# Peptides against a protein of PDB entry 7AL2, part 3

Target 1, 85 residues: chain A of PDB entry 7AL2
Amino acid sequence: YEIMLIRPKTIDDINYVVDQVLEESNPVILDLSFLEKESPANFKLAGEKIKQMRSNYGAEALLLSRCNDKNLIIIAPKGVSLVRK

## One batch from the design tools (peptide; made by RFdiffusion4, then SolubleMPNN)

Design b1_p26_5_s4
Fold by OpenDDE base, seed 5:
Structure b1_p26_5_s4 (fold): chain B 85 residues (1-85), chain A 26 residues (1-26)
Amino acid sequence: as target 1 above (85 residues)
Amino acid sequence: MEFNEEEFRKEAEKALEENNIELVRE
């Protein structure tokens, strides 16, 4: 696998994240700061998608960093575990 | 607003280290 990096700006980007996790089984590190700032609706949608992936598909999600201009989340697909060293 | 992918990569790596997170394929 490869860890995919993205700062989603559109619904297409959100769906890209979903595809990477569910179809490609790739972990994704995403910065949600753009959506949070520019599109409350799509920010909410992104959150719902993440919750669905966790609830229905065995994905894991973890907040990595939250600062003024950052909202970093890692999502791991089923089959890739997030572990503390 | 311009997105710097290289800086984001460094930021992501730093965040993983700070959280002491590793990914393990099952």
Scores: peptide ipSAE 0.577, ipTM 0.897, DockQ to the pose 0.914
Fold by OpenDDE base, seed 3:
Structure b1_p26_5_s4 (fold): chain B 85 residues (1-85), chain A 26 residues (1-26)
Amino acid sequence: as target 1 above (85 residues)
Amino acid sequence: MEFNEEEFRKEAEKALEENNIELVRE
């Protein structure tokens, strides 16, 4: 498999993540650090989209790393399991 | 800071390893 990587900056980027997960069934690792620092509104939107994908579409989401300069999350589409070894 | 795609890829791979995460298609 190939994991899509993105550090979203815009609403278009957020929608790209949604499309990858829901339409393309691709896992995505995203860094929300830019949105968190530069756009509180879009940061909130990104979080809401992730919640919706989990609640309504069977996606999984997991925090990979959180610190002052990064906020890495992996989102797996339905049919891809996140397994902790 | 300037975004570096290669650095981000390495960071992501490291994060997966540190979290012991594996993706399995069902």
Scores: peptide ipSAE 0.574, ipTM 0.895, DockQ to the pose 0.840
Fold by OpenDDE base, seed 2:
Structure b1_p26_5_s4 (fold): chain B 85 residues (1-85), chain A 26 residues (1-26)
Amino acid sequence: as target 1 above (85 residues)
Amino acid sequence: MEFNEEEFRKEAEKALEENNIELVRE
């Protein structure tokens, strides 16, 4: 598999993440820092999409890093497990 | 700071390592 990397800035970027996880079965690492700073509405939307993927489609999500200028999340599609080494 | 994809890639790899995360395809 290939891990997709994105710092989403638009709704289209958010939907790209959803497509990668649900349709392409690719894990995605997101930096939500741009949305968090620039668009509270789209930041909320991104969060809702992540919740939906977890609740309805068997995706896993994990916070990787959170600081003043970073907000890194990994989302794994159904069939890819996030395991602690 | 302006977004840099290569730096982001390195940050992501570091974050996975620091969290001791491994991805396993079932």
Scores: peptide ipSAE 0.577, ipTM 0.896, DockQ to the pose 0.843
Fold by OpenDDE base, seed 1:
Structure b1_p26_5_s4 (fold): chain B 85 residues (1-85), chain A 26 residues (1-26)
Amino acid sequence: as target 1 above (85 residues)
Amino acid sequence: MEFNEEEFRKEAEKALEENNIELVRE
């Protein structure tokens, strides 16, 4: 697998994340700070998509970093587990 | 702020380390 890195700005970017996780089985580290600041609607949508991937497809998601200008989350597809050392 | 992909990669790697997170293929 390859860990994909993205700061989504559009719905297409959000769907790219979904495709990477569900179709390509690639983990994704994403920064939601742009959506959180610029598009509350798409920020909400991103969160809903993450919840759907977790509830319906066995994906895992963890918050990595949260501050005033960052919102880093890692999403792991089914088959790649997030392990805390 | 302007987005910097290289800096983002470094931040992501640092965040994984600080959270003691490893990815393991099942």
Scores: peptide ipSAE 0.578, ipTM 0.897, DockQ to the pose 0.858

Design b1_p26_7_s3
Fold by OpenDDE base, seed 2:
Structure b1_p26_7_s3 (fold): chain B 85 residues (1-85), chain A 26 residues (1-26)
Amino acid sequence: as target 1 above (85 residues)
Amino acid sequence: SEEEEKELEERQKEEEEELEKLLEEL
């Protein structure tokens, strides 16, 4: 698999993340800082998609970093283990 | 060690709670 990195800015970017996790089985490192600052509606949508992938498809997610200009989350498809040491 | 395992479990629990807090704000 490949690890995708994206800072989504549009609904199409959000749907791209969903496609990568569910259809391509690729983990995605997300920076949600743009949506958080620029579009509350799309920020909410992104969060809902993450919740759905965790609840319904066995995806796993970890918060990597949160500060003024970063909001990093990794989401991995079922079968790819996120291991904390 | 058992102490290290407990520390890891607590860190994992705290990290999950922080993620859940962020997601519940959405």
Scores: peptide ipSAE 0.238, ipTM 0.686, DockQ to the pose 0.034
Fold by OpenDDE base, seed 4:
Structure b1_p26_7_s3 (fold): chain B 85 residues (1-85), chain A 26 residues (1-26)
Amino acid sequence: as target 1 above (85 residues)
Amino acid sequence: SEEEEKELEERQKEEEEELEKLLEEL
């Protein structure tokens, strides 16, 4: 698998994340800082998609960092374990 | 050690709660 890095700016980007996790089985590190600042609606949508992937498809998610210019979350498909040491 | 594992589990729990809080704020 590949690890994708993306800072979503549009609905298409959000759907791209979903496709990467569910269809391609690739973990995604996503920076939500753009959506948080520029589009509350799409920020909410991104969150809902993350919730759905976790609840319905066995995805795991972890908040990596949150500061003024970054809001990093990793979302991993069911076959990939997120391990903290 | 058992203490290290307990500390790790507590941090993992806190991180999960932090994520859930973020998602609930949406």
Scores: peptide ipSAE 0.238, ipTM 0.690, DockQ to the pose 0.034
Fold by OpenDDE base, seed 1:
Structure b1_p26_7_s3 (fold): chain B 85 residues (1-85), chain A 26 residues (1-26)
Amino acid sequence: as target 1 above (85 residues)
Amino acid sequence: SEEEEKELEERQKEEEEELEKLLEEL
């Protein structure tokens, strides 16, 4: 599998993330900082999609970093474990 | 050790709670 890195800016980008996780079984490292600052509606949508993937599809999520200009989350599909040591 | 395992478990729980709080505010 591949690890995808993306800073979503549009709904299409959000749907791309969903496709990568659920259809391609690729983990995705997300930077949500653009949506957080520029589109509250799409920021909320992205969060809802993450919650749906966790609740309904066994995806795991981990907050990697949060600061002024970064909001990094990794989403892993079912079968790829996120492990903290 | 059991202490290290407990510490890791507590840290993981705190991180999950932080993530949930973030997602609730989305």
Scores: peptide ipSAE 0.232, ipTM 0.679, DockQ to the pose 0.033
Fold by OpenDDE base, seed 5:
Structure b1_p26_7_s3 (fold): chain B 85 residues (1-85), chain A 26 residues (1-26)
Amino acid sequence: as target 1 above (85 residues)
Amino acid sequence: SEEEEKELEERQKEEEEELEKLLEEL
């Protein structure tokens, strides 16, 4: 699999993330800082998709960095474990 | 060690709580 890195800016980008995780089984590292700042609606949508993937599809998520400038989350599909050492 | 594993578990718990809080804020 591939590890995707994206800073989503549009709904299409959000759907791309969902597709990568659920259909392609690729982990995705997201920077949600753009959506958080520029589109509360799409930020909420992104969060809902993340919740959905975790709740319904066995995806795992981990917050990598949270500050005023960055909001990094990794989403891993079922079958790819996120392990902290 | 058991102590190290416990610390790791606590860190993991805190990270999960932080994520959940972020998602809940949506």
Scores: peptide ipSAE 0.234, ipTM 0.687, DockQ to the pose 0.035

Design b1_p26_7_s4
Fold by OpenDDE base, seed 1:
Structure b1_p26_7_s4 (fold): chain B 85 residues (1-85), chain A 26 residues (1-26)
Amino acid sequence: as target 1 above (85 residues)
Amino acid sequence: DEEEKKKLEEEEKKEKEKRELEELLE
């Protein structure tokens, strides 16, 4: 598998993340800082999609970093384990 | 003091943003 890195700016980018996790079974490291600042609606949508992937598809999510200009999360598909040490 | 008020508002904003991110991962 591949690990995707993305800073989503649009709904299409959010759907791309969903596709990578659910269809391609690729983990995604995403920076939500753009959506958080520029589009509260799309930020909320991204969160809902993450929750749906976790609840319905066995995805896992982990917060990697939170800073003023960063909101880094990793989302892993079912079959890839996220372990915090 | 106006500077203290601005600093408090910035801290409140950061705390709000942190909570929103935590809610995303619930």
Scores: peptide ipSAE 0.075, ipTM 0.495, DockQ to the pose 0.053
Fold by OpenDDE base, seed 4:
Structure b1_p26_7_s4 (fold): chain B 85 residues (1-85), chain A 26 residues (1-26)
Amino acid sequence: as target 1 above (85 residues)
Amino acid sequence: DEEEKKKLEEEEKKEKEKRELEELLE
């Protein structure tokens, strides 16, 4: 598998993340800081889709870093274990 | 014990990060 890195800016980017996790089984490291700042609606949508992937598809999500300038999350598809040491 | 204190501090950090994720996903 591949590890995708993306800072979503549009709905298309959000859908790309979903596709990578669910269809391609690729972990995604995403920075939500753009959406959080520029599009509250798309930020909420991204959060809802992450929740959906966790609840319905066995995806895991971990916060990697949250500060004033970034909001890094990793989302792993089912079968890829996220371990915080 | 300093080692136990460090372990507790690391656990508190992880719990904080988890809470921040939950809040983000609301």
Scores: peptide ipSAE 0.043, ipTM 0.472, DockQ to the pose 0.040; fails the geometry check
Fold by OpenDDE base, seed 2:
Structure b1_p26_7_s4 (fold): chain B 85 residues (1-85), chain A 26 residues (1-26)
Amino acid sequence: as target 1 above (85 residues)
Amino acid sequence: DEEEKKKLEEEEKKEKEKRELEELLE
């Protein structure tokens, strides 16, 4: 598999993340900082999509970094284990 | 104090954003 890195700006980008996790089985490192600052609605939507992937498809998510200009989360599809040491 | 009010509002905003992010991971 591949590890995708993306800083979503649009709904299409959010759907791209969903496609990578569910269809391609690729983990995604996601920076939500743009949506958090520029579109509260799309930020909320992204969060809902992450919750849905976790609840319905066995995806996992971990917070990687949180600061003023970054909001980094990794989302892994079922079958890829995220381990914190 | 207007500066104190701005600081409080910024802190409340950060706390809200933190909570929203935490809720994604619960």
Scores: peptide ipSAE 0.073, ipTM 0.494, DockQ to the pose 0.051
Fold by OpenDDE base, seed 3:
Structure b1_p26_7_s4 (fold): chain B 85 residues (1-85), chain A 26 residues (1-26)
Amino acid sequence: as target 1 above (85 residues)
Amino acid sequence: DEEEKKKLEEEEKKEKEKRELEELLE
């Protein structure tokens, strides 16, 4: 599999993330800082999509870093285990 | 002052959004 890195800016980018996790079974490292600053509606939508992937498809999510200019999370598809040591 | 009130409101908003994301990922 591949590990995708993306800073979503549009709804299309959010849907791309969903496709990578659910259809391609690729983990995705996300920076949500753009959506948080520029589009509260799309930021909320991204959160809802992450919640749906966790609840319905067995995806896992982990907060990597949070500061003023970064909001980094990793989403892993079912079958890829996230382990914090 | 009005500028200080606006700055405080913006900081409170950012802190709220941070907390909501943390809760989503728990």
Scores: peptide ipSAE 0.071, ipTM 0.511, DockQ to the pose 0.051

## One batch from the design tools (peptide; made by RFdiffusion4, then SolubleMPNN)

Design b1_p27_4_s1
Fold by OpenDDE base, seed 5:
Structure b1_p27_4_s1 (fold): chain B 85 residues (1-85), chain A 27 residues (1-27)
Amino acid sequence: as target 1 above (85 residues)
Amino acid sequence: MKEDLEKAKEYSKEPFDAEKELEEIAE
């Protein structure tokens, strides 16, 4: 598999993340800082989609960094385990 | 393809709580 890196800025970017996780089975490292600051509506949408992937498709998510200028999350598809040591 | 997303929405259409979700992800 591939690990995708993206800082979503549009709805299309959000849908791209969903496609990568659910259809391509690729982990995605997201920076949600742009959406959080520039589009609360799309930030909410992104979060909802992440929640849905976790709840219904066995995806895992881990917060990598949360600060003033970062909102990094890794999302792994079912079958790729995220381990914190 | 996008059928998976629609299916996910079918089961979980609750509004996103940013603080709650981020905390849950962090743990």
Scores: peptide ipSAE 0.035, ipTM 0.588, DockQ to the pose 0.230
Fold by OpenDDE base, seed 4:
Structure b1_p27_4_s1 (fold): chain B 85 residues (1-85), chain A 27 residues (1-27)
Amino acid sequence: as target 1 above (85 residues)
Amino acid sequence: MKEDLEKAKEYSKEPFDAEKELEEIAE
């Protein structure tokens, strides 16, 4: 698999993340900082989709870093284990 | 999987509290 890195800015970008995780089975390192600052609605949408992927499709997600200038999350598809040490 | 993808997109049309979700993810 591939590890995708993206800082989404649009709904299409959010859907791209979902496609990568569910269809392509690729982990995604996601920076939500743009949406959080520029589009609260799309930020909420992204969060909901992450929740759904976790709840319904066996995806896992970890918050990697949250600060003033970044909001980094890794989302792994089912079959790719995320381990925190 | 394509079917599941469509379901995920449809069910996520209404935004949820992303900040709260991110807090849960961090746990």
Scores: peptide ipSAE 0.040, ipTM 0.611, DockQ to the pose 0.236
Fold by OpenDDE base, seed 2:
Structure b1_p27_4_s1 (fold): chain B 85 residues (1-85), chain A 27 residues (1-27)
Amino acid sequence: as target 1 above (85 residues)
Amino acid sequence: MKEDLEKAKEYSKEPFDAEKELEEIAE
């Protein structure tokens, strides 16, 4: 598989993340900092989709970094294990 | 699967809480 990296700025970017995880079975490292600052509505949407992927499709997610200018999360599809050591 | 995800959104009972969700992801 491939690991995709993206800093979503639009709804289409959010849907791209969903497609990569659920359809392509690729892990995604995403930076939500743009949405968090520029679009609270789309930030909420992104979070809801992450929650749904975790709850209903066996995806896993880990927070990699959270600071003033970064909100990095990795999402892995079912079958790819994320392990915190 | 993507279509099912969008449909499932309509049946979600819990409102999204950004702070809570980020905390759970960090666990």
Scores: peptide ipSAE 0.046, ipTM 0.582, DockQ to the pose 0.235
Fold by OpenDDE base, seed 1:
Structure b1_p27_4_s1 (fold): chain B 85 residues (1-85), chain A 27 residues (1-27)
Amino acid sequence: as target 1 above (85 residues)
Amino acid sequence: MKEDLEKAKEYSKEPFDAEKELEEIAE
């Protein structure tokens, strides 16, 4: 598999993440800082989709870093294990 | 797989607190 890196800015970017995780079975490292600052509505949408992928499709997610200018999360599809040591 | 993508889009219409979700991910 491939690991995708993206800082989503649009709904299309959010849907791209969903496609990568559910259809392509690729982990995605997300920086949600743009949406958090510039589009509260799309930030909410991104969070909802992450919850749905975790709840309904066996995806896992880990927070990598959260600060003033970064909000980094890795989301992995079913079959790729994320482990915090 | 295509059906799963459409299912995810449908569920995303439900309201949710994104900040609360991210906090739960951090735990």
Scores: peptide ipSAE 0.039, ipTM 0.604, DockQ to the pose 0.231

Design b1_p27_5_s3 (from b1_p27_5, 8 letters changed)
Fold by OpenDDE base, seed 3:
Structure b1_p27_5_s3 (fold): chain B 85 residues (1-85), chain A 27 residues (1-27)
Amino acid sequence: as target 1 above (85 residues)
Amino acid sequence: MEEEEEKEKKKKEEEVEKEIKELLGLE
């Protein structure tokens, strides 16, 4: 599999993330800092999509880092285990 | 004054992190 890195700016970018996780089974590292600052509605939508992937498809998610200019989240599809040591 | 400002800044950062975790369904 591939590991995707993306900073979503649009709804299309959010849907691209969903496709990568659910259809391609690729883990995605997200920077949500753009949506958090520029579009509270799309930030909420991204959160709802992450919750749906976790609840319905067995995806896992972890907050990697939060600071003023970054909001890094990893989403792993079912079959890829996230382990924190 | 600097110690109180640093404490308030740290508290605000922790509140924002908590809100993000709740919004994303994390921890």
Scores: peptide ipSAE 0.320, ipTM 0.724, DockQ to the pose 0.030
Fold by OpenDDE base, seed 5:
Structure b1_p27_5_s3 (fold): chain B 85 residues (1-85), chain A 27 residues (1-27)
Amino acid sequence: as target 1 above (85 residues)
Amino acid sequence: MEEEEEKEKKKKEEEVEKEIKELLGLE
């Protein structure tokens, strides 16, 4: 599998993340800082999609970094183990 | 004004962090 890195800016980018996790079975590193600052509606939508992937499809998610200018999250599809050391 | 703006920014950052923790199930 591939590991994708994306900073979503649009609904199309959010849907791309969903496709990568669910259809391609690729982990995705997300920077949500753009949506957090520029589009509260799309930030909420991204959150809802992540919740759905975790609840319905067995995806895992971890917070990598939260600071003033970054909001980094990794989402892994079912079968990819995320380990924090 | 600057102190009030900084307090509002900090509150918003804390709210977002809580939302992310809830989203990720880290609570």
Scores: peptide ipSAE 0.224, ipTM 0.644, DockQ to the pose 0.031
Fold by OpenDDE base, seed 4:
Structure b1_p27_5_s3 (fold): chain B 85 residues (1-85), chain A 27 residues (1-27)
Amino acid sequence: as target 1 above (85 residues)
Amino acid sequence: MEEEEEKEKKKKEEEVEKEIKELLGLE
């Protein structure tokens, strides 16, 4: 598999993340800082999509880092284990 | 005063982190 890195800016970018996780089985590292600052609605939508992937498809997600300039999350498809040590 | 301001900044950052975790459904 591949690991995707993306800073979503649009709904299309959010849907791209969903496709990468569910259809391509690729983990995605997301920077949500753009959506958090520029589009509260799309930020909420991204959160809903992440919840759906976790609840319905066995995806895992972790907050990696939060600071003034970054909001980094990893989401992994079922079969890829996320381990924090 | 500087130590109190740094503690207040850390507290605000932790509150934002909790809000993000709740919004994204993260543990």
Scores: peptide ipSAE 0.201, ipTM 0.626, DockQ to the pose 0.030; fails the geometry check
Fold by OpenDDE base, seed 1:
Structure b1_p27_5_s3 (fold): chain B 85 residues (1-85), chain A 27 residues (1-27)
Amino acid sequence: as target 1 above (85 residues)
Amino acid sequence: MEEEEEKEKKKKEEEVEKEIKELLGLE
């Protein structure tokens, strides 16, 4: 598999993340800082999509880092284990 | 004053992090 890195700016980018996780089975590291600052609605939508992937498809997600300019999250498809030590 | 400001910043950042975790349903 591949690990994708993306900073979503649009709904299309959010859907791309969903496609990578659910259809391509690729983990995604995403920076939500743009959506958090520029589009509260799309930020909420991204959160809903993450919840759906976790609830319905066995995806896992972790917050990696939060600071003024970053909101880094990893989302892994079913079959890739995320472990925090 | 500077130490109190740093503590306030850390507290605020922790609150924002919690809010994000709740919004995204993350651990």
Scores: peptide ipSAE 0.216, ipTM 0.640, DockQ to the pose 0.030

## One batch from the design tools (peptide; made by RFdiffusion4, then SolubleMPNN)

Design b1_p28_5_s1
Fold by OpenDDE base, seed 4:
Structure b1_p28_5_s1 (fold): chain B 85 residues (1-85), chain A 28 residues (1-28)
Amino acid sequence: as target 1 above (85 residues)
Amino acid sequence: MEEEKKKKEKLLKEGQEILDETVDKRKE
C-alpha cells in the first residue's frame, strides 16, 4: 500500500482522505493545521469524518504531533496496525 | 462581526473535542 501525506484545505481534500482510507486502503498522514486556522467548519467536518471512519469501518487514528502550529494525525485503514513504542 | 467570530470559535472547539475523544494519543 501507499502512505498518503496531505494538508487538507478544502472539502474535496477531506473527501480525498476518506477515499484513500476506505476505498484505497492507504494510510493517511494528515495535517489539520490549515483547516484549524482557516476553516473551523471544515475542521469540525474533518474530525467528524475521522470519527466515522473509526466507528463504522474500524480505522485507527493516532496523534503524531500536537502543538500550536501542527495537528498531525495518521489514519490507518482496518488491517494496518499502528504501534506505539 | 463578533457573533461570527464566536461561531467559528465554537466550531473549532467542537472539532478539537471530537478529535480528542477519537484520536489515540502517544504516550507522554
Scores: peptide ipSAE 0.729, ipTM 0.919, DockQ to the pose 0.930
Fold by OpenDDE base, seed 3:
Structure b1_p28_5_s1 (fold): chain B 85 residues (1-85), chain A 28 residues (1-28)
Amino acid sequence: as target 1 above (85 residues)
Amino acid sequence: MEEEKKKKEKLLKEGQEILDETVDKRKE
């Protein structure tokens, strides 16, 4: 698999994340900082999509970094395990 | 345009609440 990195700006970007996790089985490292600053509606939508992927498809989601200019989260599909050493 | 500002703040709060209950955090 591939690990995708994206800072979503549009609904199309959000749907791209969903497609990568569910259809391509690729983990995604995403930065929500743009949506948080520029589109509160799409920020909430992104959160809802992450919740749906976790609840309905067994995806995992882990916070990597939270600061003033970054909101980094990794989303892993069901077949990929996130391990801390 | 205070009403629109409050609406945006509400959306941010709701979005963050979803993330807080959905996304795991590392131990400090």
Scores: peptide ipSAE 0.727, ipTM 0.918, DockQ to the pose 0.941
Fold by OpenDDE base, seed 2:
Structure b1_p28_5_s1 (fold): chain B 85 residues (1-85), chain A 28 residues (1-28)
Amino acid sequence: as target 1 above (85 residues)
Amino acid sequence: MEEEKKKKEKLLKEGQEILDETVDKRKE
């Protein structure tokens, strides 16, 4: 599999993340900082999509970093294990 | 404009609440 990196700016980008996780079975490292600053509605939408992927498809999500200009989260499809040490 | 600001703040709060309950935190 591949690990995708994205800083979503549009709804299409959010749907790209969903497609990568659910259809391509690729983990995605995403930075929500742009949506957080520029589109609160799409920020909430992104959160809802992450919740849906976890609840309905068994995806995992892990916070990597949170600061003023970064909100980094890794989302892994079912079958790819995220391990905390 | 104040209404729009409050609306945006509400969306950010709700979005973050969803993330807080959905996204795991790393061990400190």
Scores: peptide ipSAE 0.729, ipTM 0.919, DockQ to the pose 0.915
Fold by OpenDDE base, seed 1:
Structure b1_p28_5_s1 (fold): chain B 85 residues (1-85), chain A 28 residues (1-28)
Amino acid sequence: as target 1 above (85 residues)
Amino acid sequence: MEEEKKKKEKLLKEGQEILDETVDKRKE
């Protein structure tokens, strides 16, 4: 698998994340900072999509960093384990 | 417009609420 990095700006970008996790089984490092600043509606939508991926498909989602101009979350598809030593 | 500002703030709060209950926090 590949690890994707994306800072989504549009609904198409959000759907791209969903496709990468569910269809391609690729982990995604996601930065929500642009949506939070520029599109509150799509920020909420992104949150809803993450919830759906966890609830319905067994994806994992872990906060990496929450600070100024960064809101980093890693989303791992089922079968890829996030491990912290 | 103040109403649009309030609407955006509400969406941000709702979005963050979803993330808080969905996304795991790493141990520090």
Scores: peptide ipSAE 0.728, ipTM 0.918, DockQ to the pose 0.941

